# Peptides against a protein of PDB entry 2MBZ: the designs that were tried, part 114

Target 1, 143 residues: chain A of PDB entry 2MBZ
Amino acid sequence: GINLTPEEKFEVFGDFDPDQYEEEVRERWGNTDAYRQSKEKTASYTKEDWQRIQDEADELTRRFVALMDAGEPADSEGAMDAAEDHRQGIARNHYDCGYEMHTCLGEMYVSDERFTRNIDAAKPGLAAYMRDAILANAVRHTP

## One batch from the design tools (peptide; made by RFdiffusion4, then SolubleMPNN)

Design b2_p28_8_s1 (from b2_p28_8, 15 letters changed)
Fold by OpenDDE base, seed 3:
Structure b2_p28_8_s1 (fold): chain B 143 residues (1-143), chain A 28 residues (1-28)
Amino acid sequence: as target 1 above (143 residues)
Amino acid sequence: SRAERVLAKYGKALAGPPILSAFAAYGL
């Protein structure tokens, strides 16, 4: 799990405990490169590192919501740029994330109701909007 | 806004922490 004290975890994640998925993740993805990469990278993360990661995600969420509120299409340059920043954030903080992997993540956001519910808490339809923006960004970067 | 209130309370990452990231990576 995350190498933080219970108090630190609460300060960073609040009532959301990411370790609630530890057993399922280990069972389904414990032998993958992404799992190993993430465990290796995050083993040295401090509370401040996790807070930075959360701040980046929060900013990106607000950015996507603002795009939706403005009526910008998911395949607009603004939405695709936000999707690209999302992909790069995953690659920087967790594991190698190419455009194929990113599109798979986008599809998961709308196919797994647990993700859909968590994402759409910020704004209804956000998961679908992100999926579409992720796909559009992948398309524009695929020759 | 609604989004700001949700983020302030839970601070949920889009990709999630390592455990959630690994969960998401090969879920499909």
Scores: peptide ipSAE 0.036, ipTM 0.696, DockQ to the pose 0.088; fails the geometry check
Fold by OpenDDE base, seed 4:
Structure b2_p28_8_s1 (fold): chain B 143 residues (1-143), chain A 28 residues (1-28)
Amino acid sequence: as target 1 above (143 residues)
Amino acid sequence: SRAERVLAKYGKALAGPPILSAFAAYGL
């Protein structure tokens, strides 16, 4: 799992422990390239690395919420740019994330109620908004 | 629509990625 002490994990992730999902993740995606890439890449991550990743995720969440509050459509340039940054962040931190993968992730955000519930904790409808922005971003980058 | 075409092209059965699955449950 994540190579942090329990104290460090708490400092970074709070009450959420990603390792609680390790078995499910392994069962569902353990044979994928994404899984292997992520395991290899994150094996060397320090607490500071994980904190940076968490900070980036929080910032992105706030950014999407701000867009929603401003009434920006999910297919606006602002929303699509946020989606692109999300995709690039995944690629940088975890695994190769093309538009196909990103679109699938967006769909998961609205199809898996656990994801939906956790994402929408920041703002109701955020998961759907992100999914739509992700799709729109993929569309604009598709010839 | 264009969106539907992209979704048809990229939309597979929800095969979420490893750590993101854990993180997405967390909102990542």
Scores: peptide ipSAE 0.040, ipTM 0.702, DockQ to the pose 0.069; fails the geometry check
Fold by OpenDDE base, seed 2:
Structure b2_p28_8_s1 (fold): chain B 143 residues (1-143), chain A 28 residues (1-28)
Amino acid sequence: as target 1 above (143 residues)
Amino acid sequence: SRAERVLAKYGKALAGPPILSAFAAYGL
């Protein structure tokens, strides 16, 4: 799990504790390379590291919401760039994330109600918008 | 469409684990 005190966890994640999903994640993906990479990378993360990751997520959320509010299509350059930054952020902080993996994550955002609920808390339809932007970004990078 | 072809190529069963932040407040 995340090596933070309860107070530190609250400061970074608020009322949403990612560790509540630890058992399920381990059972479903514990034997994957992505899981191992994530555990290795995050093992050394400090509170400040986790806060940075949350700040990056907040920034991307704001970008996507702004794009939606502006009426920019999910396959616009702006939306695809935000999706690319999201992909790169996952790769930097968690595990190698190619376009195939990213596309699968996007589909999970709309197919798993837990993801959809959490994402759409920022704006209704955000999960679907992200999924579409992720797919569009993958398309433009597919030969 | 091209998008459908890409999805057909990449649209496999969800193999990657959810990132910790994805289950946090903003899902990213």
Scores: peptide ipSAE 0.043, ipTM 0.706, DockQ to the pose 0.062
Fold by OpenDDE base, seed 5:
Structure b2_p28_8_s1 (fold): chain B 143 residues (1-143), chain A 28 residues (1-28)
Amino acid sequence: as target 1 above (143 residues)
Amino acid sequence: SRAERVLAKYGKALAGPPILSAFAAYGL
């Protein structure tokens, strides 16, 4: 789990508690390489590391929302670049994330209502937009 | 189309990273 005090967790995540999902995550993905890599990487994370991760996520959210507000299609250079940064952020902070994995994550964002609701809290349709941008980015990088 | 082929091949949700489920709220 996240090795932070309750105060630190509140400072970083607010009312959101990542540890509430630990049991489900372990049950569903505990035997995957992604899970093992994530556990290994995050075991040494400090409050500052988690805060940086949240700041990066917030920045990406703002970028996608701005793209949507500007009417940029999900397969625009801007949207695909944001998707690529998202993929690289996952790879850097959590687990190896190739284009196949990233595409599957995008599909999960629209197929699991919990993800959809959480993502769309920033802007209605954001999850679908991200999924489409992720797919477009994967397409342009697929030989 | 190429996009349709990629979607058909990779559109199945993989067992994603456990922590991403928690952080999906922030766009991870």
Scores: peptide ipSAE 0.052, ipTM 0.726, DockQ to the pose 0.059; fails the geometry check

Design b2_p28_8_s2 (from b2_p28_8, 15 letters changed)
Fold by OpenDDE base, seed 4:
Order: structure tokens, then sequence, then C-alpha cells
Structure b2_p28_8_s2 (fold): chain B 143 residues (1-143), chain A 28 residues (1-28)
């Protein structure tokens, strides 16, 4: 789990405790390389590290919302670049994230109602927009 | 289409359980 005090966790994540999913994540993916990479990387993360990660996520959310508000298609350069930054952020912070993995994550965002609900809290349809942008980005990088 | 080809290429990943981090479970 995240090695922060309850107070630090609240400061970074607010009322949402990401560790509420620890058992499910371990059960479903505990034997994967991605899980092991994430556990290894995050084991030494400080509050400042987690705050940076949260800030990056928030910035990406705002960026996608702005693209949607501007009417930019999910397969626009702007949307695909945002998706690429998302992929790279996952790779930097958690685990190796190729285009296959990223596409899989995008599909989860629209197929798992928990993700859809959480993402769409920022803007209705955001999860679907992200999925489409992720797919488009994968397409442009796949021969 | 090109999209369909990419989806076909990554089909096994799409058919299986996705890999997520703890942070991904609650955010992006």
Amino acid sequence: as target 1 above (143 residues)
Amino acid sequence: SREERVLAKYGRALAGPPIVSYTAAYAL
C-alpha cells in the first residue's frame, strides 16, 4: 500500500483512499509484472511524489476536458498528445506501459463502471473520450 | 480499417483483465 500517514493521504487524495482497492488489485493482478514494478517503484515514494502524481493526473484531466470543451476530436493531435503524455506518465510513475497496455486501460475506463463513474465526475463522456484518444494514439504509433 | 487492425493486434489484451496501479483505480 501507500506508505503515507492517514493525514498525508487525506492531504493528497482527499476523501478518496486509493488503498480501498488494495485487496482487489492484489487478487486480480498481484502476480503480474506491472504490479511488481508498481510496488517496487512506489515503495519509496514520498508525500511529495504522490502529490506530484496526483497533480499530473489532475492536469491531464483538465487538459482532456479543455479539448472536449473546444470540440477537438478524440483523434486530434491535441487529444492524441494528451493520451501519449498519459501513457508516459504511467510508465514513469508505475509500470512499463506500451500501447497495448494503454489501450487495455482505455477499454477498462469505459467497461468498468467504477472507473467510468470516477472519470466522468470531471465531465460526462470523459472516459469514452480518453479511451478514443488512447486508441487513436496507439493507432498512429502502430505500423 | 486501421483501427480494427490495431484492435485485432491487441485483442488478447482487451479480452483479458487489465493491469492497473492503485492510483489508476481511483484516477486516470
Scores: peptide ipSAE 0.113, ipTM 0.780, DockQ to the pose 0.060
Fold by OpenDDE base, seed 1:
Formats: structure tokens, C-alpha cells, sequence
Structure b2_p28_8_s2 (fold): chain B 143 residues (1-143), chain A 28 residues (1-28)
């Protein structure tokens, strides 16, 4: 799990404990390279590292919401750039994330109701918007 | 469409690797 004390976890994640998904994640992806990379990389993360990751996620959320509010389509330069930054953030913090992996993540955001519900808490339709932006970004980077 | 082709190509990979699923309810 995340190498933080319960107090540190609360300070970073609030009432949500990401370790709630540890068993499911291990069962579904425990034999993948992404899992191994993530476990190895995050093992050394401090509270400050996790806080930075959360701050980056919050910033990206606000950015996508702002794009939606502005009426920018999901395949706009702005939305695709936000998707690219999301992909790169995953790559920096967790595991190698190519456009194929990223596209699959986008599909998960709309196919797993838990992700959809949690993402759309910021704005209804955000998960679908992100999925579309992720796909558009993958398309523009695929010959 | 091009989008459909990319989706068909990339949609077969991992559904959701550890960290994204790990922080599903709070992080993107």
C-alpha cells in the first residue's frame, strides 16, 4: 500500500483511502509491468510526493472543467494538451504510459461506474470529456 | 473513422493499471 501513516494519508487524501482498492488492483493487474513499476516507484514516495501528485490531479481536473465551461470540444488543442499532460503525469509518477495505455484508461473512466461517479463529482460528463480528449490526443499522435 | 481505428487498436490493452485504480475515488 501507500507508504504513509494513517495521519499522513488523511492529510493528503482526506476521507478517501486509496488503499481500499489494493486487493482488487493486485488481483486484476498484479502480474503486469505497470503494477511492478508503480510499486517500485511509489515505494519511496513521501507525504510531499503524494501531495504533489494530488495537486497535479486537482489542477488537471480544474483545467478540464474550465475547457468544458468554455465550450471547447474534447478534440480541441486545449483539451488534447490537457490529455497529453495527464498521460505524461502518469508516466512520471507511476508507470510507462503510452497512448495505447492512456486510451484504455480513458475507456475505464466511462465503463467503470466508480470512476465515472468520482470523476463526475467535479462536473457531470467530465469522465466522458476526458475519455474523448484522451482518444483525440492519441489519434493526433498516431500515424 | 480514424478515432474508431485508434480505439480498436488501443482498446485491448490494460483496462486500468494500479495507480489509477488505486486512487479511483479521489485521483484521475
Amino acid sequence: as target 1 above (143 residues)
Amino acid sequence: SREERVLAKYGRALAGPPIVSYTAAYAL
Scores: peptide ipSAE 0.171, ipTM 0.787, DockQ to the pose 0.060; fails the geometry check
Fold by OpenDDE base, seed 2:
Structure b2_p28_8_s2 (fold): chain B 143 residues (1-143), chain A 28 residues (1-28)
Amino acid sequence: as target 1 above (143 residues)
Amino acid sequence: SREERVLAKYGRALAGPPIVSYTAAYAL
């Protein structure tokens, strides 16, 4: 789990405790390399580290929303670049994230209602837009 | 289409773990 006090967690994540899904995540992915990598990397994360990760996510959310508002296609250079930054951020902070993994994550964003609802809280249709951008980015990087 | 081929190749299942939690706190 995240090694923060309840107060620190609230300061970083607000009215959402990411550890509330720890058991389900462990049951579904506890034996995967990605899970092990994430647990290993994040074990040493400080409050400042988690805040940085949140800030990066918020910035990326704003980028995608801005692209949508501008009418940029999900396969535009801007949208694909945002998707690439998302992939690299996951790789840097959590676990190795190739284009296959990233594509799977994108599909999960639109297939799991919990993800869709959480993502679309920023803007309706954001999850689908991200999925499409992620796929487009994977396509352009797949020989 | 190329997109369909890539999706068929990579989008095999919803087996990718969430970043931190099942419903990522950051929504990404």
Scores: peptide ipSAE 0.119, ipTM 0.768, DockQ to the pose 0.063; fails the geometry check
Fold by OpenDDE base, seed 3:
Structure b2_p28_8_s2 (fold): chain B 143 residues (1-143), chain A 28 residues (1-28)
Amino acid sequence: as target 1 above (143 residues)
Amino acid sequence: SREERVLAKYGRALAGPPIVSYTAAYAL
């Protein structure tokens, strides 16, 4: 799992323990390229690396929330750009993430109640907004 | 619609793993 002390894990992730789902993830996706890529990339991650990833996620969350508060549609340039940055962040930090994978992830955000609950903690409806922005971004990049 | 076509192509496939290999519901 994540090679951090319990104290470091709390500093980075707070009350959310990502390792609680390790067995489920291995069972569901252990044979996928994405899983292998993520394990390989994160094996060398330091506390600072994980903190950076969390900071990036927080920044993205703030961007989406601001867009929602401003009434910007999910297919606005701002929302689609945020979705693109999200996709690139996944690719940089975890595993190859094309538009197909990203769209599937967006669907998971609204179909898996655990993701929906965690995402919507920042703002109700955020998961659905992200899904819609992800889809719109995929559409504009799909011939 | 174009959105429906893209969704049919991508969104109905098996969802990828969580962003972090250790999480099933990581909010990223």
Scores: peptide ipSAE 0.199, ipTM 0.799, DockQ to the pose 0.064; fails the geometry check

Design b2_p28_8_s3 (from b2_p28_8, 12 letters changed)
Fold by OpenDDE base, seed 4:
Structure b2_p28_8_s3 (fold): chain B 143 residues (1-143), chain A 28 residues (1-28)
Amino acid sequence: as target 1 above (143 residues)
Amino acid sequence: SAEERVLARYGKALAGPPIVSYFAANAL
């Protein structure tokens, strides 16, 4: 799990406890390379690292919300750039994330109601918007 | 459409289900 004290976890993640899903994640994906990569990378993460990751995620969320509020299509340059940054962030922080993986993640955002609910807490329809942006970004990078 | 082609290509994980922790999902 996350190598932080309970207090540090609270400071970084608030009321959300990522470790509550540890068993499910392990059961579903524990034998994958991505899981192993993530475990290896995050094993050395400090509170500051996790905070940075959260900050990056929050910034990305704000970017997408701003795009939606501005009426920018999910396949706009701005939305696709945000999606690309999202992909790169996953790759940097967790595991190798190509366009296939990213597209699958986007689909999960709208197919798993738990993800949808969590994402749409920022703005209704955000998960779908992100999925569409992720897909569009994948399209523009596909020969 | 291009999107449909990409979905056909990338929509199915070759190595199994994608990994994203619910933590990651919450953090995006």
Scores: peptide ipSAE 0.094, ipTM 0.764, DockQ to the pose 0.056
Fold by OpenDDE base, seed 3:
Structure b2_p28_8_s3 (fold): chain B 143 residues (1-143), chain A 28 residues (1-28)
Amino acid sequence: as target 1 above (143 residues)
Amino acid sequence: SAEERVLARYGKALAGPPIVSYFAANAL
């Protein structure tokens, strides 16, 4: 799993305990390439690495919220660029994330209430906005 | 529409693993 002490895990993830989902993740996705890639990449991650990943996620959250507050549509260049950065961040940190995978993740954000609740904690409707931006970004990059 | 075509091709609810593969229901 995550190669951090319990104290380090709390410092990085706070109230969110990733270990609580370990069994579910293994059961649902343990045979996927994404799971194997993620385990291999993250095996060497330090506390600093995990903190960077969380900081990137927080920054992207603020970016999407700002777009929503400004009234920018999810298919705006700004929203689609944020979605692209999200996709690339997943690819760098965890597993290969093409537009198919990214679109599936976007749909999961609005279909799994746990994701929706966690994402919308920043702003109601954020999960749906992200899903729409992810889809729009996939469309503009699909021949 | 283009969006519907992409969804038909790529959009599978709950088919993708959570980000980090160790985390489910994680915000981003």
Scores: peptide ipSAE 0.126, ipTM 0.769, DockQ to the pose 0.070
Fold by OpenDDE base, seed 1:
Structure b2_p28_8_s3 (fold): chain B 143 residues (1-143), chain A 28 residues (1-28)
Amino acid sequence: as target 1 above (143 residues)
Amino acid sequence: SAEERVLARYGKALAGPPIVSYFAANAL
C-alpha cells in the first residue's frame, strides 16, 4: 500500500483511503505491467510526492470544471489538452499510459459508479465529460 | 464515426490500473 503513516495519509488524502481498494486492485490488475510499474514507482514516494500528485489532480479537476462551465465541448482543444495532461500525469507518476489505456480508463470512469460518484462530486457530469475528452484526445492522436 | 473507430480499435483491454483505479475514484 501507500508507504505513509496513518497521519500522513490523512493529511494528504483526507477521508479517502486509497489502500481500502488494495485487495480489489490486486485481484483485478495484480498480474499487469501497469500494476508492477506503479508499485515500483510509488515505492519511493514521500509524503511530498503524494501531495504533489493530489495537487496536480485537483488542478486538473478545476480545469475541466472551468471548461464545462464555459460551455467548451469535450472535443475542444482545451478539453483535449486537459485530457492529454491527465494521460501524461498518469504516465509520469504511475505507469505507461498510452491512448488505448487512457481510453479504457475513461470508460471506467462512467461505467464504475464509484468513480462516477466521486468524480461528479466536483461537478455533475464531469466523469462523462472527462471520458469524452479522453476519447477525443485519443482520436486526434490516432493515425 | 471517428470515436466509434477508436473505441473499436482500442476496445476494453484493461479497465484500469491500480492507483488510477482507486485514486481516480476519489477525484481523478
Scores: peptide ipSAE 0.111, ipTM 0.760, DockQ to the pose 0.073; fails the geometry check
Fold by OpenDDE base, seed 5:
Structure b2_p28_8_s3 (fold): chain B 143 residues (1-143), chain A 28 residues (1-28)
Amino acid sequence: as target 1 above (143 residues)
Amino acid sequence: SAEERVLARYGKALAGPPIVSYFAANAL
């Protein structure tokens, strides 16, 4: 899990409890390379590291919402660039994230109601918009 | 601040799910 005190976890994640998903994640993906890479990388993360990751997530959320508000299609250059930054963020912070893996994550955002509800809290349809942008970004980078 | 109001409105929508997905790997 995340190596923070209960107080630090509250300061960084607020009402979100990342530990509540640890067992499910381990059961579903504990034998994957992605899980092992993430556990290895995050083992040394400080409170400041986790805060930076949260700030990056918030910034990305704002970018996608702004694109939607501007009426930019999910396959626009702006939306695909935001999707690319999301992919690269996962790669830097957690595990190697190719375009196929990223597309799978995007599909999970719309197929798992827990993800959809949390993402769409920022703006209705955001999860679907992100999924579409992720797919478009993958397509443009596929020879 | 304006930033605080934006964060209050949009919250940490991508915080929770990304944390879960960052540890997860699924297939199409």
Scores: peptide ipSAE 0.040, ipTM 0.697, DockQ to the pose 0.083

Design b2_p28_8_s4 (from b2_p28_8, 16 letters changed)
Fold by OpenDDE base, seed 5:
Structure b2_p28_8_s4 (fold): chain B 143 residues (1-143), chain A 28 residues (1-28)
Amino acid sequence: as target 1 above (143 residues)
Amino acid sequence: SREERVLAKYGRALAGPPIVSALAAYAL
């Protein structure tokens, strides 16, 4: 799991403990390339690295919410750019994330209620908006 | 603040390694 002290974990993740999902993920998908890449990359992460990742996620959330509040379509350049940044963030921090992979992640946001509830806590419909933006971004990058 | 709590929950849901791995598994 994440090699931080309990106090450090609390500082970075608060009441949300990402390690709660470790057993399930390992049991179900421990043999996937994405899992292996993620474990390899994150093994050397410091508290500061994890904090940066969380800050990036928060910033992305704010961007999407702002786009929704402004009435920008999910296929707007702003929304697609946010989706692209999300994809690149996954690729940089965890595992290779192509556009097809990203599209599937977007579908999971709306199909898995656990993710939908967590995402929509920021704004109702955010998961669906992100899914649509992810799809639009994938389409524009797929000649 | 409420915003901070909401953002923290959302951000952590998307950024954690086990969660990211789960998302990847869904896509594969």
Scores: peptide ipSAE 0.077, ipTM 0.718, DockQ to the pose 0.075
Fold by OpenDDE base, seed 4:
Structure b2_p28_8_s4 (fold): chain B 143 residues (1-143), chain A 28 residues (1-28)
Amino acid sequence: as target 1 above (143 residues)
Amino acid sequence: SREERVLAKYGRALAGPPIVSALAAYAL
């Protein structure tokens, strides 16, 4: 799990505890390269690292919400750029994340009710918007 | 079309279980 004290975890993640899914994730994806990469990378992360990651996630969320509020299509340059930054963030912080992987993640955001509920807490339809932006970004980067 | 190729490729990939970590889930 995350190598932080309970207090540090609360400071960074608030009421959301990602470790609550540790067993499920291990059971479902524990034998994947992505899981191993994430474990290896995050093993050295400090509270500051996790806070940065959380800040990046929050900023991205706000960015997508702003795009939605502005009426920008999910396949707009702005939305696709946000999706690209999301992909790069995953790659930097967790595991290699190509466009195929990113697309799979996007689909999970709308197919797993837990993800949808968590994401849409920021704005209804955000998960679907992100999925569409992720897909559009993948398309524009495919010859 | 280009989009159809992408969707076809990734669609097959999506037939299997998604690969995620709990942390990636929180990263949204």
Scores: peptide ipSAE 0.055, ipTM 0.674, DockQ to the pose 0.064; fails the geometry check
Fold by OpenDDE base, seed 3:
Structure b2_p28_8_s4 (fold): chain B 143 residues (1-143), chain A 28 residues (1-28)
Amino acid sequence: as target 1 above (143 residues)
Amino acid sequence: SREERVLAKYGRALAGPPIVSALAAYAL
């Protein structure tokens, strides 16, 4: 799991514990490449590393919400750029994330109720907006 | 603010390892 003390985990994640899914993940997907890459990368992460990752996620959420509030379509340059930054963040921090992988993640955000509920807590429809922006970004980067 | 608390809390769900990496692999 996350190599932090319980106190450090609380300082970074608050009431959200990313390790709450560790058993499910191990049982269902423990032999996947993405799992292996994530475990390998995060094994060396410090509290400061995790804080940076959470700050990036928070900023991305605020950015997408602001785009929606401004009425920018999901296939706007602003929305697609936010989707690209999301993809690159996953690639840097967790596992190789190409456009196909990213598109699959976007679909999961609207098809897995747990993701939809968590994402839409920031703003109703945010998961669908992100999915659409992710798809648009993938399309513009497909030769 | 309420917005700040909501955004800070649920932005963390997007980072989401190890479940995000595992679910992504399953989706492919």
Scores: peptide ipSAE 0.067, ipTM 0.718, DockQ to the pose 0.081
Fold by OpenDDE base, seed 2:
Formats: structure tokens, C-alpha cells, sequence
Structure b2_p28_8_s4 (fold): chain B 143 residues (1-143), chain A 28 residues (1-28)
């Protein structure tokens, strides 16, 4: 799992335990390139690295919520740019994430109730909004 | 604020390494 002390994990993740999915992820996708890349990249991450990642995720969430509150369509430039930043963040921090991969992730956000519940905790419909923005961003970058 | 706490939970859910990795693999 994440190489942090219990106290450090609490400081970074609060009451959310990212390792709660470790066994399922390993069993289902442990042989994929994405899993391998993520394990290799994060092996050297410090508490500060994880905090940065969380800060980036929080900021992105706020951006999407703000876009929704402003009534911006999910295929607006603003929403697609936020989706692009999300994709790039995954690529930078975890594993190679092309537009197809990103689209698949977006679909998972709405098809897996666990993700939908966690995402929509910030704002109802956020998962669907993200999925739509991710798809729109992928389309605009596909020749 | 309550909103920040909720947003933090969402961010953590998306940022967790096993979650991100699982999501990528699940999507494919």
C-alpha cells in the first residue's frame, strides 16, 4: 500500500482510506501496465507528494463544481479543459493515460456505484458531468 | 466548511493510487 505512517495517512487522506481498494485492484488488474506503472511511480512518493496529489484533486473537483454551478455545459471549453487537466494529472502522477483510457475512466465513474457515490458526494450529478466532459475532451483531441 | 470536507472526500476518492489504477484498468 501507500508507504506512509498511520498518522501521515490521516493527515493526507483523513477518514478516507485509499488502501481499502488495494486487494480488489490487485486481484482484478494487478497484471495490467497501468497498475505496474502506478506502483512503480508511487513507490518513492513522500507525504508531500501525496499531499500535492490530493490538493490537485481537490482543486479539480472545485473547478468542476464551479462549472456546473455556473451552468457551463460539459462540452464547454472550460469543462473540457478541466477534463484535460484531469487526464494530465493521472498521466503525471500514476500511469500513462490517453484519451481512450480517460474515456473509460469517465464511464466507470457513472457505471460503478461506488465511484458515483464518492464523486457525487461533492455535488449530485458531478460524476456524470465529469464523464461527459471527459468524453467531449477526448473527441476534440481525436482527429 | 462542509463543502470543503465534501470536496476533499471526492478528491481523495479520485486521487487514491489503487482507485486510479483500478479505474484505468476497469475502463479498458
Amino acid sequence: as target 1 above (143 residues)
Amino acid sequence: SREERVLAKYGRALAGPPIVSALAAYAL
Scores: peptide ipSAE 0.076, ipTM 0.723, DockQ to the pose 0.087; fails the geometry check

## One batch from the design tools (peptide; made by RFdiffusion4, then SolubleMPNN)

Design b2_p29_1_s2
Fold by OpenDDE base, seed 1:
Structure b2_p29_1_s2 (fold): chain B 143 residues (1-143), chain A 29 residues (1-29)
Amino acid sequence: as target 1 above (143 residues)
Amino acid sequence: MEEEEKRARAESPERRSAGALAFLGGAFL
């Protein structure tokens, strides 16, 4: 799990504890390369590393919300760029994330109610908007 | 047709299962 004290975890993640999903993640994906990569990368993460990751996530959320509020289509350059940054963030912090993997993640955001509920807490329909932006970004990068 | 194909790719069981990892719950976005 995340190598932080309970106090540090609360400071970084608040009410969300990623470790609550450790068993499910292991059962579903424990034999995947992505799982191994994530375990390897995150094993050395400090509180500051986790805080940075959370800050990046918050920034991305704000960007998508702002795009939605501005009426920008999910296939706009701005939305696709935000999706690209999201993909790159996953790749940097957790595991190799190609465009196909990213589109699968996007679909999960709208198919798993836990993701949808969590994402849409920032703005209703955000999960769907992200999914559409992720797909559009994947398309524009597919020769 | 095109969107259905794109969704089929996005819904690949292999990738869909492999990609979620510790992002379960959606707070890791």
Scores: peptide ipSAE 0.094, ipTM 0.728, DockQ to the pose 0.039; fails the geometry check
Fold by OpenDDE base, seed 2:
Structure b2_p29_1_s2 (fold): chain B 143 residues (1-143), chain A 29 residues (1-29)
Amino acid sequence: as target 1 above (143 residues)
Amino acid sequence: MEEEEKRARAESPERRSAGALAFLGGAFL
């Protein structure tokens, strides 16, 4: 789990507690390389590390929302660049994230209603927009 | 885009599940 005190968790995540999903995550993906990598990387994360991760996620959300508000298509350079930054952020913070893996994440954002509702809290349709941008970014980087 | 979306949807459940490890709840996206 997240190695923070309850107070630190609240300061970083607010009402969201990622540890509430630990059992489900372990049951579904506990034998995957991604799970092992994430557990190894995050085991030493401080409050500052988790705060940085949240700040990065918030910044990315704002970028995608701004693109949507501007009417930029999900396969625009701006949207694909935001998707690339998202992929790289996952790779740095959690686990190796290639373009195929990233595409799978995008599909989950629209297929798991819990993810969809969480993401779309920032803007309706954001999860679908992110999925499409992720796909477009993967295509342009695939030979 | 459509063909790539079809491919993504046709991805194996195991691959989709492995990729989906970006923490339930969406806080980590």
Scores: peptide ipSAE 0.099, ipTM 0.720, DockQ to the pose 0.040
Fold by OpenDDE base, seed 4:
Structure b2_p29_1_s2 (fold): chain B 143 residues (1-143), chain A 29 residues (1-29)
Amino acid sequence: as target 1 above (143 residues)
Amino acid sequence: MEEEEKRARAESPERRSAGALAFLGGAFL
């Protein structure tokens, strides 16, 4: 699991325990390249690394919310750029994330109620907006 | 592409999203 003390986990994740999903993740993707890459990268992560990842996620959330509040379409340049940064963040921190993979993630955000509930906690409809932006970004980068 | 990834891709979006690895529950979106 995440190599942090209980205290460090609380400081970074609060009431959320990412380790609760370790078995599900292993069962679903344990033999994939993505899983292997993620395990390799995160094995060396410190508390500061995990905090940085959390901060990046929070920043992207705020950015998408701001776009929605401004009435920017999910296929606007601003929304697609935010989706691109999201994709690149996954690639840096966890595993290679191409546009097809990213669109699959976007669909999961609206199809898995656990994701939808957590995402929409920031703003109702955010998961759907992100999915649409992710798809639009993938389309514009697909020849 | 590994066979598990090919299989996953043929499944529902919820199943095929290998990106859920560190993001399950939406912690790392």
Scores: peptide ipSAE 0.074, ipTM 0.709, DockQ to the pose 0.046; fails the geometry check
Fold by OpenDDE base, seed 3:
Structure b2_p29_1_s2 (fold): chain B 143 residues (1-143), chain A 29 residues (1-29)
Amino acid sequence: as target 1 above (143 residues)
Amino acid sequence: MEEEEKRARAESPERRSAGALAFLGGAFL
């Protein structure tokens, strides 16, 4: 699990405690490569590492929201670039994330109500917009 | 939690793996 104090966890994650899902995550995905890679990578993460990850996620969220507010299509260069940055961020911080994996994640964002609700807290329809941008980005990078 | 477990088992390995990471590290938020 995340080896931060309760205080540090609150400073980084706010009201969201990722450890509340640790048991469910282990039960559902404990035998996957992604889980093993993430567990290995994050085992050494400091508070500063987790804060950086959250800052990156927040920045990406703001970018997508700004694109939506501007009326940019999810298959615009701006939206696809944001999706690419999202994919690369996952790859750096958690596990190998190819375009196929990324599209699966995008689909999960709209098919799992918990993800949809958490993402759409920033802006209604954000999960769907991200999914569409992820798909468009995958298509443009597929020969 | 039986329905959620059934859904989790029906999910692709990629979806299951992604979900685990999203909840553990806020990776997808």
Scores: peptide ipSAE 0.083, ipTM 0.699, DockQ to the pose 0.047; fails the geometry check

